# Ledger of designs, part 31: peptides against a protein of PDB entry 2V3S

Target 1, 95 residues: chain A of PDB entry 2V3S
Amino acid sequence: PISLVLRLRNSKKELNDIRFEFTPGRDTAEGVSQELISAGLVDGRDLVIVAANLQKIVEEPQSNRSVTFKLASGVEGSDIPDDGKLIGFAQLSIS

## One batch from the design tools (peptide; made by RFdiffusion4, then SolubleMPNN)

Design b2_p14_7_s4 (from b2_p14_7, 8 letters changed)
Fold by OpenDDE base, seed 2:
Structure b2_p14_7_s4 (fold): chain B 95 residues (1-95), chain A 14 residues (1-14)
Amino acid sequence: as target 1 above (95 residues)
Amino acid sequence: SRAEELKKLGEELN
Protein backbone atom coordinates (compact mmCIF):
# COMPACT_ATOMS: atom_id res chain seq x y z
CA PRO B 1 0.00 0.00 0.00
CA ILE B 2 0.89 3.65 -0.44
CA SER B 3 1.45 5.54 2.82
CA LEU B 4 0.09 9.06 2.60
CA VAL B 5 -0.09 12.16 4.76
CA LEU B 6 -2.83 14.74 4.42
CA ARG B 7 -1.75 18.00 6.03
CA LEU B 8 -4.50 20.52 6.71
CA ARG B 9 -5.90 22.72 9.45
CA ASN B 10 -8.64 21.57 11.80
CA SER B 11 -11.57 23.63 13.08
CA LYS B 12 -9.21 25.30 15.54
CA LYS B 13 -7.01 26.31 12.61
CA GLU B 14 -4.27 24.00 13.89
CA LEU B 15 -2.18 22.21 11.29
CA ASN B 16 -2.38 18.43 11.54
CA ASP B 17 -0.92 15.48 9.69
CA ILE B 18 -3.44 12.78 8.89
CA ARG B 19 -1.78 9.50 7.98
CA PHE B 20 -3.54 6.80 5.99
CA GLU B 21 -2.84 4.08 3.49
CA PHE B 22 -4.10 3.67 -0.05
CA THR B 23 -4.11 0.33 -1.82
CA PRO B 24 -4.31 0.56 -5.60
CA GLY B 25 -6.89 -1.79 -7.05
CA ARG B 26 -8.81 -1.94 -3.79
CA ASP B 27 -9.29 1.71 -2.87
CA THR B 28 -10.57 4.59 -4.97
CA ALA B 29 -9.65 8.23 -4.56
CA GLU B 30 -13.27 9.21 -4.15
CA GLY B 31 -13.95 6.42 -1.67
CA VAL B 32 -11.07 7.35 0.60
CA SER B 33 -11.95 11.02 0.31
CA GLN B 34 -15.46 10.19 1.47
CA GLU B 35 -13.99 8.39 4.48
CA LEU B 36 -12.02 11.52 5.35
CA ILE B 37 -15.19 13.58 5.11
CA SER B 38 -17.22 11.09 7.14
CA ALA B 39 -14.55 11.27 9.83
CA GLY B 40 -14.92 15.04 10.02
CA LEU B 41 -11.35 15.56 8.85
CA VAL B 42 -12.27 17.08 5.50
CA ASP B 43 -15.12 19.43 4.67
CA GLY B 44 -17.76 17.90 2.43
CA ARG B 45 -17.39 20.77 -0.01
CA ASP B 46 -13.83 19.61 -0.65
CA LEU B 47 -14.71 16.14 -1.95
CA VAL B 48 -13.94 16.96 -5.56
CA ILE B 49 -10.60 18.67 -5.02
CA VAL B 50 -9.35 16.14 -2.46
CA ALA B 51 -10.34 13.20 -4.63
CA ALA B 52 -8.73 14.74 -7.69
CA ASN B 53 -5.42 15.35 -5.94
CA LEU B 54 -5.47 12.01 -4.17
CA GLN B 55 -5.92 10.37 -7.56
CA LYS B 56 -3.04 12.42 -8.93
CA ILE B 57 -0.61 11.38 -6.23
CA VAL B 58 -1.52 7.68 -6.19
CA GLU B 59 -1.37 7.28 -9.96
CA GLU B 60 2.28 8.41 -10.00
CA PRO B 61 3.59 8.25 -6.42
CA GLN B 62 7.20 8.14 -7.59
CA SER B 63 6.98 11.49 -9.36
CA ASN B 64 4.22 13.16 -7.34
CA ARG B 65 5.78 13.13 -3.89
CA SER B 66 3.73 16.12 -2.76
CA VAL B 67 0.73 18.05 -4.05
CA THR B 68 -0.77 21.24 -2.60
CA PHE B 69 -4.25 22.37 -3.56
CA LYS B 70 -6.85 25.00 -2.75
CA LEU B 71 -9.84 23.97 -0.67
CA ALA B 72 -13.32 25.05 -1.69
CA SER B 73 -14.15 25.41 2.00
CA GLY B 74 -11.31 27.88 2.46
CA VAL B 75 -12.63 30.43 0.00
CA GLU B 76 -15.50 31.51 2.23
CA GLY B 77 -13.35 31.71 5.33
CA SER B 78 -12.36 34.92 7.02
CA ASP B 79 -8.68 34.23 6.53
CA ILE B 80 -7.07 34.96 3.19
CA PRO B 81 -5.95 31.73 1.50
CA ASP B 82 -2.22 31.12 1.66
CA ASP B 83 -0.59 28.03 0.18
CA GLY B 84 2.62 28.58 2.12
CA LYS B 85 0.84 28.53 5.46
CA LEU B 86 -1.77 26.04 4.26
CA ILE B 87 -4.59 28.46 4.98
CA GLY B 88 -7.43 27.47 2.71
CA PHE B 89 -5.05 24.90 1.23
CA ALA B 90 -4.20 21.30 1.98
CA GLN B 91 -1.24 19.12 1.11
CA LEU B 92 -0.98 15.44 0.24
CA SER B 93 2.41 13.78 0.40
CA ILE B 94 3.99 10.36 0.27
CA SER B 95 5.05 9.23 3.73
CA SER A 1 -10.53 -0.44 9.42
CA ARG A 2 -9.16 2.73 7.92
CA ALA A 3 -12.56 4.36 8.12
CA GLU A 4 -12.84 3.60 11.82
CA GLU A 5 -9.33 4.81 12.53
CA LEU A 6 -10.02 8.05 10.70
CA LYS A 7 -13.29 8.46 12.56
CA LYS A 8 -11.47 8.11 15.86
CA LEU A 9 -8.88 10.64 14.79
CA GLY A 10 -11.59 13.04 13.71
CA GLU A 11 -13.18 12.83 17.12
CA GLU A 12 -9.85 13.60 18.72
CA LEU A 13 -9.00 16.55 16.50
CA ASN A 14 -12.43 18.19 16.60
Scores: peptide ipSAE 0.816, ipTM 0.970, DockQ to the pose 0.910
Fold by OpenDDE base, seed 4:
Structure b2_p14_7_s4 (fold): chain B 95 residues (1-95), chain A 14 residues (1-14)
Amino acid sequence: as target 1 above (95 residues)
Amino acid sequence: SRAEELKKLGEELN
């Protein structure tokens, strides 16, 4: 399996690393993203963008070692989105 | 399962 880390801020604005595995042929990007949402780790509004970027990283893990993307849930938040600080952004990386 | 592990983690982080 592919070992991944999802780095994003929780509702308290604390940055956390969420580790999980992805098995090609068994898992789907959308399915795993839904598990992250069901766990309360990802906002439901971010299903599409998380799934898209998860698919990107698992299809070529040797080439796509890290991807950073804007969250839909962060656009209308009180804080200004900032990819460097992962405010309104999340990052997926190969562990 | 991964889903259960993530659920537990979610409870811890939130």
Scores: peptide ipSAE 0.816, ipTM 0.970, DockQ to the pose 0.860
Fold by OpenDDE base, seed 3:
Structure b2_p14_7_s4 (fold): chain B 95 residues (1-95), chain A 14 residues (1-14)
Amino acid sequence: as target 1 above (95 residues)
Amino acid sequence: SRAEELKKLGEELN
């Protein structure tokens, strides 16, 4: 399995590393993304972008060691999105 | 399961 880390701020704006595994052929990017949402770790509005980037990293984990992407849920927030600070952005990386 | 583990983590972080 592929060991991944999703770095994302919670509702308290605290940055957390969420570790999980992905098994190609058994798991799907959308399925795992839905599990993250069901767990309350990812906003439901971010299903599309999380799944897309999860798919990107798992299809070529040796090349795509890290991907940072803008969250739909962060656009209308009080804080201005910032990829460097992961405000309104999340990051997926190979553990 | 992964889903259950993530759920537990979600409860901890929220």
Scores: peptide ipSAE 0.816, ipTM 0.970, DockQ to the pose 0.862
Fold by OpenDDE base, seed 1:
Structure b2_p14_7_s4 (fold): chain B 95 residues (1-95), chain A 14 residues (1-14)
Amino acid sequence: as target 1 above (95 residues)
Amino acid sequence: SRAEELKKLGEELN
């Protein structure tokens, strides 16, 4: 399986690393993204963008070691989105 | 399961 880390801020604006595995051929990007949402780790509005980037990283994990992407849930937040600080952004990386 | 582990983590982090 592919060992991944999803780095993003919680509701308290704390940056956390969420570690999980992805098994190609068994798991789907959308399915795992839904698990993250069900766990309260990802906002439901971010299903599409998380799934898209998860798919991107697992299809070529050797080339795509890290991907940073804008969250839909962060667009209308009080804080201005900042990819460097992962405000309104999340990062997926190979562990 | 992964889902259960993630759920537990979610409860801890939120």
Scores: peptide ipSAE 0.816, ipTM 0.970, DockQ to the pose 0.913

Design b2_p14_8_s1 (from b2_p14_8, 5 letters changed)
Fold by OpenDDE base, seed 5:
Structure b2_p14_8_s1 (fold): chain B 95 residues (1-95), chain A 14 residues (1-14)
Amino acid sequence: as target 1 above (95 residues)
Amino acid sequence: AKILNFDRESLTYS
């Protein structure tokens, strides 16, 4: 399986690393994203963007070691989105 | 899929 880390700020604006495994041919990007949402780790509004970027990283994990993407949930926040600080952004990376 | 640290209390802070 592919070992991944989703780096994402929690409700206290603290960065957390969510570690999970993705098995090609068994798991789907959308399915895993739904599991992350069901676990309360990802905002439901971010299903599409998380799934899209998860698909990107798992299809070529050797080339896409890390992807950073804007969260739909972050748009409504009070803080200005910043990819460097992962404010309104999340990061997926190969463990 | 296997989420290794799905418990919020077990999350790794960075």
Scores: peptide ipSAE 0.158, ipTM 0.703, DockQ to the pose 0.146
Fold by OpenDDE base, seed 1:
Structure b2_p14_8_s1 (fold): chain B 95 residues (1-95), chain A 14 residues (1-14)
Amino acid sequence: as target 1 above (95 residues)
Amino acid sequence: AKILNFDRESLTYS
């Protein structure tokens, strides 16, 4: 399996690393994203963007070691999105 | 999929 880390700010705005495994041929980007949402680790509004970027990284894990992407849940928040600080952004990387 | 650190309060940053 592919070992991944989703770096994302929690409800206290603290950056945390969510570690998970993805098995090609068994797991799907959509399914894993849904599990992350069900676990309360990802906002439901971010299903599409998380799934899209998860798909990107798992299809070429050697080339795509890290991807940073804008969250739908962060666009309407009080904090201005900032990819450098991962405010309104999340990062997926190969562990 | 296997999520290794489920507990939101126990998540780490490194």
Scores: peptide ipSAE 0.162, ipTM 0.704, DockQ to the pose 0.141
Fold by OpenDDE base, seed 3:
Structure b2_p14_8_s1 (fold): chain B 95 residues (1-95), chain A 14 residues (1-14)
Amino acid sequence: as target 1 above (95 residues)
Amino acid sequence: AKILNFDRESLTYS
């Protein structure tokens, strides 16, 4: 399986690293994203963007070592989105 | 898929 890390801020604005495994041919990007949402780790509004970027990283894990993407849940928040600080952004990377 | 670290004490914070 592919070992991944999802880095994003929690409700206290603290950066968390969430480690999980993805098995090609068994898991799907959308399915894993739904699991992350069900676990309360990802906002449901971010299903599409998380799934798209998870698909990107698992299809070419040797080339796409890290992807940072804008969260739909962050655009209407009180904080200004900032990819460098992962405010309104999340990051997926190969561990 | 298996989520490996869900325990807050095992999470990496920054």
Scores: peptide ipSAE 0.163, ipTM 0.701, DockQ to the pose 0.133
Fold by OpenDDE base, seed 2:
Parts: C-alpha cells; sequence; structure tokens
Structure b2_p14_8_s1 (fold): chain B 95 residues (1-95), chain A 14 residues (1-14)
C-alpha cells in the first residue's frame, strides 16, 4: 500500500497530520475521501478537491511526492487563504 | 503538528 499524510488544520486551526494507507486496485480516491469526511477529518465541501489530489498522487506517487491545494471550505472563512501556512489549503504527501 | 492515524473502521461520525 501507499502510505500518505494529509496535513490540514482542524476546527481549532491546529495543524494535524492524518496518516493513512491507500491500496491501489482496492481503494479509490473518492472512496477514501468520503471516509475521511465520514470520520470528521475533512469537510464535506472538500470531497472533490481532496479526491482529485489524492488521485493525482496515487497514480504517480514517485513523481507527485507532495501536492498542496485550496479547500472549498476555506474560501468563505474569515481567515485569508495562505498555502504556505495551510490556511484554507491542505497538503497531501507520500510518507 | 499532531499525528492522527486514520482507521476507517474506528473513525466515523454518527
Amino acid sequence: as target 1 above (95 residues)
Amino acid sequence: AKILNFDRESLTYS
């Protein structure tokens, strides 16, 4: 399996690393993203963007070691999005 | 940063 880390801020704005495995041929990017949402780890509004970027990494894990992307849930927040601080952004990486 | 290992069976909202 592919070992991954999803780095994003929780509801208290604390940066967390969520470690999980992805098994090609068994898991799908959308399925895993849905599970992250069901676990309360990802906002439901971010299903599409998380799944898209998860797919990007798992299809070429050696080339796409890390991807940072804007969250739909962060756009309407009071804080200005900042990819460097992962405010309104999340990061997926190969662990 | 905090580390949270994701377990699909144990982590679920109800």
Scores: peptide ipSAE 0.122, ipTM 0.681, DockQ to the pose 0.582

Design b2_p14_8_s2 (from b2_p14_8, 6 letters changed)
Fold by OpenDDE base, seed 3:
Structure b2_p14_8_s2 (fold): chain B 95 residues (1-95), chain A 14 residues (1-14)
Amino acid sequence: as target 1 above (95 residues)
Amino acid sequence: AKVWNFDRETLSYS
């Protein structure tokens, strides 16, 4: 399986690294994203963007070592989105 | 960053 890390800020604006595995051919990007949402680790509004970027990283894990993407849940927040600080953004990377 | 291990079998983390 592919070992991944999802880095994103919690409600207290603290960075968290969520480690999980993905097995190509058995798992789907949308399915795993839904599991993350079910566990309360990802906002439900971010299903589409998380799944899209998870698919991107697992299709070519040797080339796509890290992907950073804008969260739908971060757009309406009080903080201005910032990809460098992962404010309103999340990052998926190969462990 | 705080590190969490997500168990997909139980949908829990530690």
Scores: peptide ipSAE 0.815, ipTM 0.965, DockQ to the pose 0.918
Fold by OpenDDE base, seed 2:
Structure b2_p14_8_s2 (fold): chain B 95 residues (1-95), chain A 14 residues (1-14)
Amino acid sequence: as target 1 above (95 residues)
Amino acid sequence: AKVWNFDRETLSYS
């Protein structure tokens, strides 16, 4: 399996690293993203963008060691999105 | 950053 880390800020704006595994051929990017949402780790509005980027990193883990992407849930907030600070952004990386 | 381990079988984290 592929060991991944999802880095994103919680409701208290604290950075968290969520470690999880992905098995190619058995798991799907959308399925795992839905699990993250079900666990309350990802906002439901971010299903599409998380799944798309999870798919990107797992299809070519050797070349896509890290991907940073804008969250749909972050655009409605009062904070200005910032990819460097992961404000309104999340990051997936190979552990 | 705080590190959490997500258990996909139980849909829980610790």
Scores: peptide ipSAE 0.815, ipTM 0.965, DockQ to the pose 0.929
Fold by OpenDDE base, seed 1:
Structure b2_p14_8_s2 (fold): chain B 95 residues (1-95), chain A 14 residues (1-14)
Amino acid sequence: as target 1 above (95 residues)
Amino acid sequence: AKVWNFDRETLSYS
């Protein structure tokens, strides 16, 4: 399996690294994204963008070691999005 | 950053 880390800020604006595994051929990007949402780790509004970027990183994990993407949930927030600070952005990386 | 391990079978984390 591929060991991944999802880095994003929680409701208290604290950075968290969520470690999880992905097995190609068994798991789907959308399915795993839905699990993250069900666990309360990802906002439901971010299903599409998380799934898209999860798919991107697992299709070529040797080349795509890290991807940073804009969250739909972050756009509607009061804080100004910032990819460097992961405000309104999340990051997926290979562990 | 605080590190969490997500268990996909139980949908829990620690």
Scores: peptide ipSAE 0.815, ipTM 0.965, DockQ to the pose 0.912
Fold by OpenDDE base, seed 4:
Structure b2_p14_8_s2 (fold): chain B 95 residues (1-95), chain A 14 residues (1-14)
Amino acid sequence: as target 1 above (95 residues)
Amino acid sequence: AKVWNFDRETLSYS
């Protein structure tokens, strides 16, 4: 399996690294994203963007070692989105 | 950053 880390801020604006595994041919990007949402680790509004970027990283893990993407849930927040600080953004990376 | 391990079988983390 592919070992991944999802880095994102919680409701207290604290950075968290969520470690999980993905097995190509058995798992789907959308399915795993839905599991993360069900566990309360990802906002439901971010299903599409998380799944799209998870698919990107697992299809070419040797080339796509890290991807940073804008969250739908972060757009209407009080803080201005910033990819460098992961405010309104999340990051997926290969462990 | 705080590190969590997500168990996809139980949908829990620690």
Scores: peptide ipSAE 0.815, ipTM 0.964, DockQ to the pose 0.904

Design b2_p14_8_s3 (from b2_p14_8, 6 letters changed)
Fold by OpenDDE base, seed 3:
Structure b2_p14_8_s3 (fold): chain B 95 residues (1-95), chain A 14 residues (1-14)
Amino acid sequence: as target 1 above (95 residues)
Amino acid sequence: AKVVNFDRESLTYS
């Protein structure tokens, strides 16, 4: 399996590194993203963007070592999105 | 950052 880390801020705006595994051919990007949402680790509004970027990183894990992307849930938030601080952004990386 | 281990095999989802 591919060992991944999803870095994003929780409800208290604290950075969390969520470690999880992905097995190509068995798992799907959308399926795993839905599991993250069901676990309360990802906002449901971010299904599409998380799944898209998870797919990107697992299809070429040797070249796509890290991907940072804007969250839909962060656009209408009180804080101004900032990719450097991961405000309204999340980061997927190969562990 | 705080580390959270997401064990997809053992967790129950609603």
Scores: peptide ipSAE 0.604, ipTM 0.838, DockQ to the pose 0.549
Fold by OpenDDE base, seed 2:
Order: C-alpha cells, then sequence, then structure tokens
Structure b2_p14_8_s3 (fold): chain B 95 residues (1-95), chain A 14 residues (1-14)
C-alpha cells in the first residue's frame, strides 16, 4: 500500500498529520476521502477537493510526492486562507 | 504537528 500523510488544521486550528494507507486497485480516492470524513478528520464540504487530490497523488506517486490544495471549508471560515500556513489549505504527501 | 494514525480497517460505520 501507499503510505500517505494528510496535513491540515483541526477545529482548534492546530496542525495535524493524518497518516493513512491507500491500496491501488482496492481503494478509491472518493471512498477513502469519505472514510476520513466519517472519522471526523475531514470536513464533509471538502469531499470533492480531497478526493481529487488524493486521486492525483496515488495515480502517479513517483511524480506527485506532495500536493497542496484549497479547502472549501476554509473559504467559509473567518480566517483568510494561506497556503504557506495551511490556513484553509491542506497538504497530501507520500510518507 | 500532531501525528494521527488513521487505521481504516478499524473504522466502524453507524
Amino acid sequence: as target 1 above (95 residues)
Amino acid sequence: AKVVNFDRESLTYS
């Protein structure tokens, strides 16, 4: 399986590195993203963007070692999005 | 950053 890390801020704005595995041919990007949401680790509004970027990284893990993307949930927040600080952004990377 | 290990195999859906 592919070992991944999803870095994003929790409800208290603290950075967390969520480590999980993805098995090509068995798992789907949308399915795993939904599991992350069900576990309370990802906001439900971010299903589409997380799934899209998870798909991107697992389809070519050798080329896409890290991807940073804007969260839909972050846009609706009071804090101004900032990709450098991962405010309103998340990052997926190969462990 | 805090490390959170997400074991997908242990996930239980209600």
Scores: peptide ipSAE 0.608, ipTM 0.841, DockQ to the pose 0.516
Fold by OpenDDE base, seed 4:
Structure b2_p14_8_s3 (fold): chain B 95 residues (1-95), chain A 14 residues (1-14)
Amino acid sequence: as target 1 above (95 residues)
Amino acid sequence: AKVVNFDRESLTYS
């Protein structure tokens, strides 16, 4: 399996490194993303963007070591999005 | 950052 880390801020704006595994051929990007949402670790509004980037990184994990992307849930927040501080952004990387 | 280990195999859905 591929060991991944999804870094994003929780509801208290604290950075969390969510570690999880992905097995090509058994798991799907959308399925795993939905599991993250069901566990309360990802906002449901971010299903599309998380799944898209998860798919990207697992397709070529040797080339795509890290991807940073804007969250849909961050647009409606009170804080101004900032990719450097991961405000309204998340980062997915190979562990 | 706080480390959160997400064990997908132990998930229970309802």
Scores: peptide ipSAE 0.608, ipTM 0.841, DockQ to the pose 0.461
Fold by OpenDDE base, seed 5:
Structure b2_p14_8_s3 (fold): chain B 95 residues (1-95), chain A 14 residues (1-14)
Amino acid sequence: as target 1 above (95 residues)
Amino acid sequence: AKVVNFDRESLTYS
């Protein structure tokens, strides 16, 4: 399996590194993203963007070591989105 | 950052 880390801020704006595994051929990017949402680790509004970037990283894990992407849930927030600070952004990386 | 281990096989979703 591929060991991944999803870094994003929780409701208290604290950074969390969510570690999980992805098995090509068994798992799907959308399926795993839905599980993250069901576990309360990802906002449901971010299904599409998380799944898209998860797919990107697992299809070429050696080339795509890290991907940072804008969250749909972050657009409505009071804080100005910032990819460097992961405000309104999340980061997926190969562990 | 706080580390959270997400064991997908041990969780129940409903």
Scores: peptide ipSAE 0.609, ipTM 0.841, DockQ to the pose 0.535

Design b2_p14_8_s4 (from b2_p14_8, 5 letters changed)
Fold by OpenDDE base, seed 3:
Structure b2_p14_8_s4 (fold): chain B 95 residues (1-95), chain A 14 residues (1-14)
Amino acid sequence: as target 1 above (95 residues)
Amino acid sequence: ANVWNFDRESLTYS
């Protein structure tokens, strides 16, 4: 399996690293994203963007070591989105 | 950063 880390901020604006595995051929990007949402680790509004970027990283894990993407849940907040600070953005990376 | 381990088989994390 592919070992991944999803880094994103919680409601207290603290960074969390969520470690999980993805097995190509058994798992789907959308399925795993749904599981993350069901566990309360990802906002449901971010299903599409998380799944899209999870698909991107697992299809070429040797080349795509890290991807950073804008969260739908972040655009409605009072904080100004910032990819460098992961404000309104999340990051997926290979462990 | 705080680290969480998500066990997908049990749908739990720690």
Scores: peptide ipSAE 0.503, ipTM 0.818, DockQ to the pose 0.812
Fold by OpenDDE base, seed 2:
Structure b2_p14_8_s4 (fold): chain B 95 residues (1-95), chain A 14 residues (1-14)
Amino acid sequence: as target 1 above (95 residues)
Amino acid sequence: ANVWNFDRESLTYS
């Protein structure tokens, strides 16, 4: 399995690292993303973008060691999105 | 950052 870390801010604006595994051929990016949402770890509005970037990193883990992407849930928030501070952005990395 | 392990096989969710 591929060991991954999803880094994103919680509702208190604190950075959290969510560690999880992905098994190619058994798991799907959309399925795992839905599990993250169901667990309350990801906003439901971010299904598409999380799944897309999860797919990107697991299909070429040697080339895509880390991907940072804009969250749909962050666009409508009061804070200005900032990829460097992971405000309105999340990051997926190979552990 | 705070670190959590998400065990997809053991966790229950709605």
Scores: peptide ipSAE 0.511, ipTM 0.812, DockQ to the pose 0.520
Fold by OpenDDE base, seed 1:
Structure b2_p14_8_s4 (fold): chain B 95 residues (1-95), chain A 14 residues (1-14)
Amino acid sequence: as target 1 above (95 residues)
Amino acid sequence: ANVWNFDRESLTYS
């Protein structure tokens, strides 16, 4: 399996590193994203963008070591999005 | 950063 880390801010604006595994041929990006949402780790509004970027990183994990992407939930928040600070953005990386 | 381990089979994390 591929070992991944999803880094994003919680409701207190603190960074969380969420570690999880993805098995190609068994898992789907959308399915795993739905599980993250079901667990309360990802906002439901972010299903599409998380799934898209999860698919990207697992397609070529040796080349795509890290991807940072804009959250739909972040756009609707009061804070100004900032990819460098992961405000309104999340990051997936290979551990 | 806070570190969490997500067990997808059980849908739990710690």
Scores: peptide ipSAE 0.504, ipTM 0.818, DockQ to the pose 0.858
Fold by OpenDDE base, seed 5:
Structure b2_p14_8_s4 (fold): chain B 95 residues (1-95), chain A 14 residues (1-14)
Amino acid sequence: as target 1 above (95 residues)
Amino acid sequence: ANVWNFDRESLTYS
């Protein structure tokens, strides 16, 4: 399986690294993203963007070592989005 | 950063 890390801020604005596995041919980006949401680790509004970027990283894990993307849930937040600080952004990377 | 392991089989993390 592919070992991944999802880095994003919690409700206290602290960075969390969520480690999980993805098995090509058995898992789908959409399915795993839904599991992350069901576990309360990802906001439901971010299903589309998380699934799209998870698909991107798992289809070419040797080339796509890290992907940073804008969260739909972050647009209406109290802080201005910033990809460098992962404010309103999340990052997927190969472990 | 805090590190969590997400067990997809049980939908839990630790």
Scores: peptide ipSAE 0.501, ipTM 0.819, DockQ to the pose 0.869

## One batch from the design tools (peptide; made by RFdiffusion4, then SolubleMPNN)

Design b2_p15_1_s1 (from b2_p15_1, 7 letters changed)
Fold by OpenDDE base, seed 4:
Structure b2_p15_1_s1 (fold): chain B 95 residues (1-95), chain A 15 residues (1-15)
Amino acid sequence: as target 1 above (95 residues)
Amino acid sequence: MEIEFDRENKSYREL
């Protein structure tokens, strides 16, 4: 399996590094994203963007070692989005 | 915080 880390801020604006595995051919990007949402680790509004970027990284993990993307849940917040600080953004990387 | 998500058991633990 591919070992991944999803870095994003929780409701207290603290960075969380969420480690999880993905097995190509068995798992789907959308399915795993839904699991993360069900566990309360990802906002449900971010299903599409998380799944899209998870798919991207597992397609070519050797080339796509890290991807940073804008969260749908972040655009409605009071904080100004900032990819460098991962405010309104999340980062998915190969462990 | 570092979190390990156990997909088999659909649970997570804080490291």
Scores: peptide ipSAE 0.829, ipTM 0.970, DockQ to the pose 0.831
Fold by OpenDDE base, seed 1:
Structure b2_p15_1_s1 (fold): chain B 95 residues (1-95), chain A 15 residues (1-15)
Amino acid sequence: as target 1 above (95 residues)
Amino acid sequence: MEIEFDRENKSYREL
């Protein structure tokens, strides 16, 4: 399996590194994203964008070591989105 | 915070 880390801020605006595994051919990007949402680790509004970027990184894990993307849940937040600080953004990387 | 998500058990733990 591919070992991944999803870095994003929790409801208290604290950075969390969420480690999880993905097995190509068995798992789907959307399915795993739904699991993360069901566990309360990802906002449900971010299903599409998380799944899209998870798909991107697992299809070429040696080339796509890290991807940073804008969260739907962060668009209307009080804080101005900032990819460097991962405000309104999340990052997926190969562990 | 470091979190391990156990997909088999649908649970997570804080490290």
Scores: peptide ipSAE 0.830, ipTM 0.970, DockQ to the pose 0.841
Fold by OpenDDE base, seed 5:
Structure b2_p15_1_s1 (fold): chain B 95 residues (1-95), chain A 15 residues (1-15)
Amino acid sequence: as target 1 above (95 residues)
Amino acid sequence: MEIEFDRENKSYREL
């Protein structure tokens, strides 16, 4: 399996690194994203964007070592989105 | 915070 880390801020604006595995041919990007949402680790509004980027990284894990993407849940937040600070953004990377 | 998500058990723990 592929070992991944999803880095994103919690409700207290603290960075969390969420480690999880993905098995190509058995798992789907959407399915795993739904599991993360069900566990309360990802906002449900971010299903589409998380799944899309998870698919991107697992299809070529040796080349796509890290992807940073804008969260739908971060758009209406009080803080100005910033990819460098991962405000309104999340990062998915190969562990 | 470091979190390990166990997909088999659908649970997570703080490391």
Scores: peptide ipSAE 0.829, ipTM 0.970, DockQ to the pose 0.839
Fold by OpenDDE base, seed 3:
Structure b2_p15_1_s1 (fold): chain B 95 residues (1-95), chain A 15 residues (1-15)
Amino acid sequence: as target 1 above (95 residues)
Amino acid sequence: MEIEFDRENKSYREL
């Protein structure tokens, strides 16, 4: 399996590194994203963008070692979105 | 915080 880390801020604006595994041919990007949402680790509004970027990283993990993307849940936040600080953004990377 | 997500049990633990 591919070992991944999803880095994003929780409801208290604290950075979390969420480690999880993905097995090509068994798992789907959307399915795993739904599991993360069901566990309360990802906002449900971010299903589409998380799944899209998870698919990107697992299809060619040797080339796509890290992807950073804008969250739908972060747009309405009080802080200005910032990819460097992961405010309104999340990052997926190969562990 | 460092979190390990167990997909089989659909649970997580804080490290």
Scores: peptide ipSAE 0.829, ipTM 0.970, DockQ to the pose 0.867

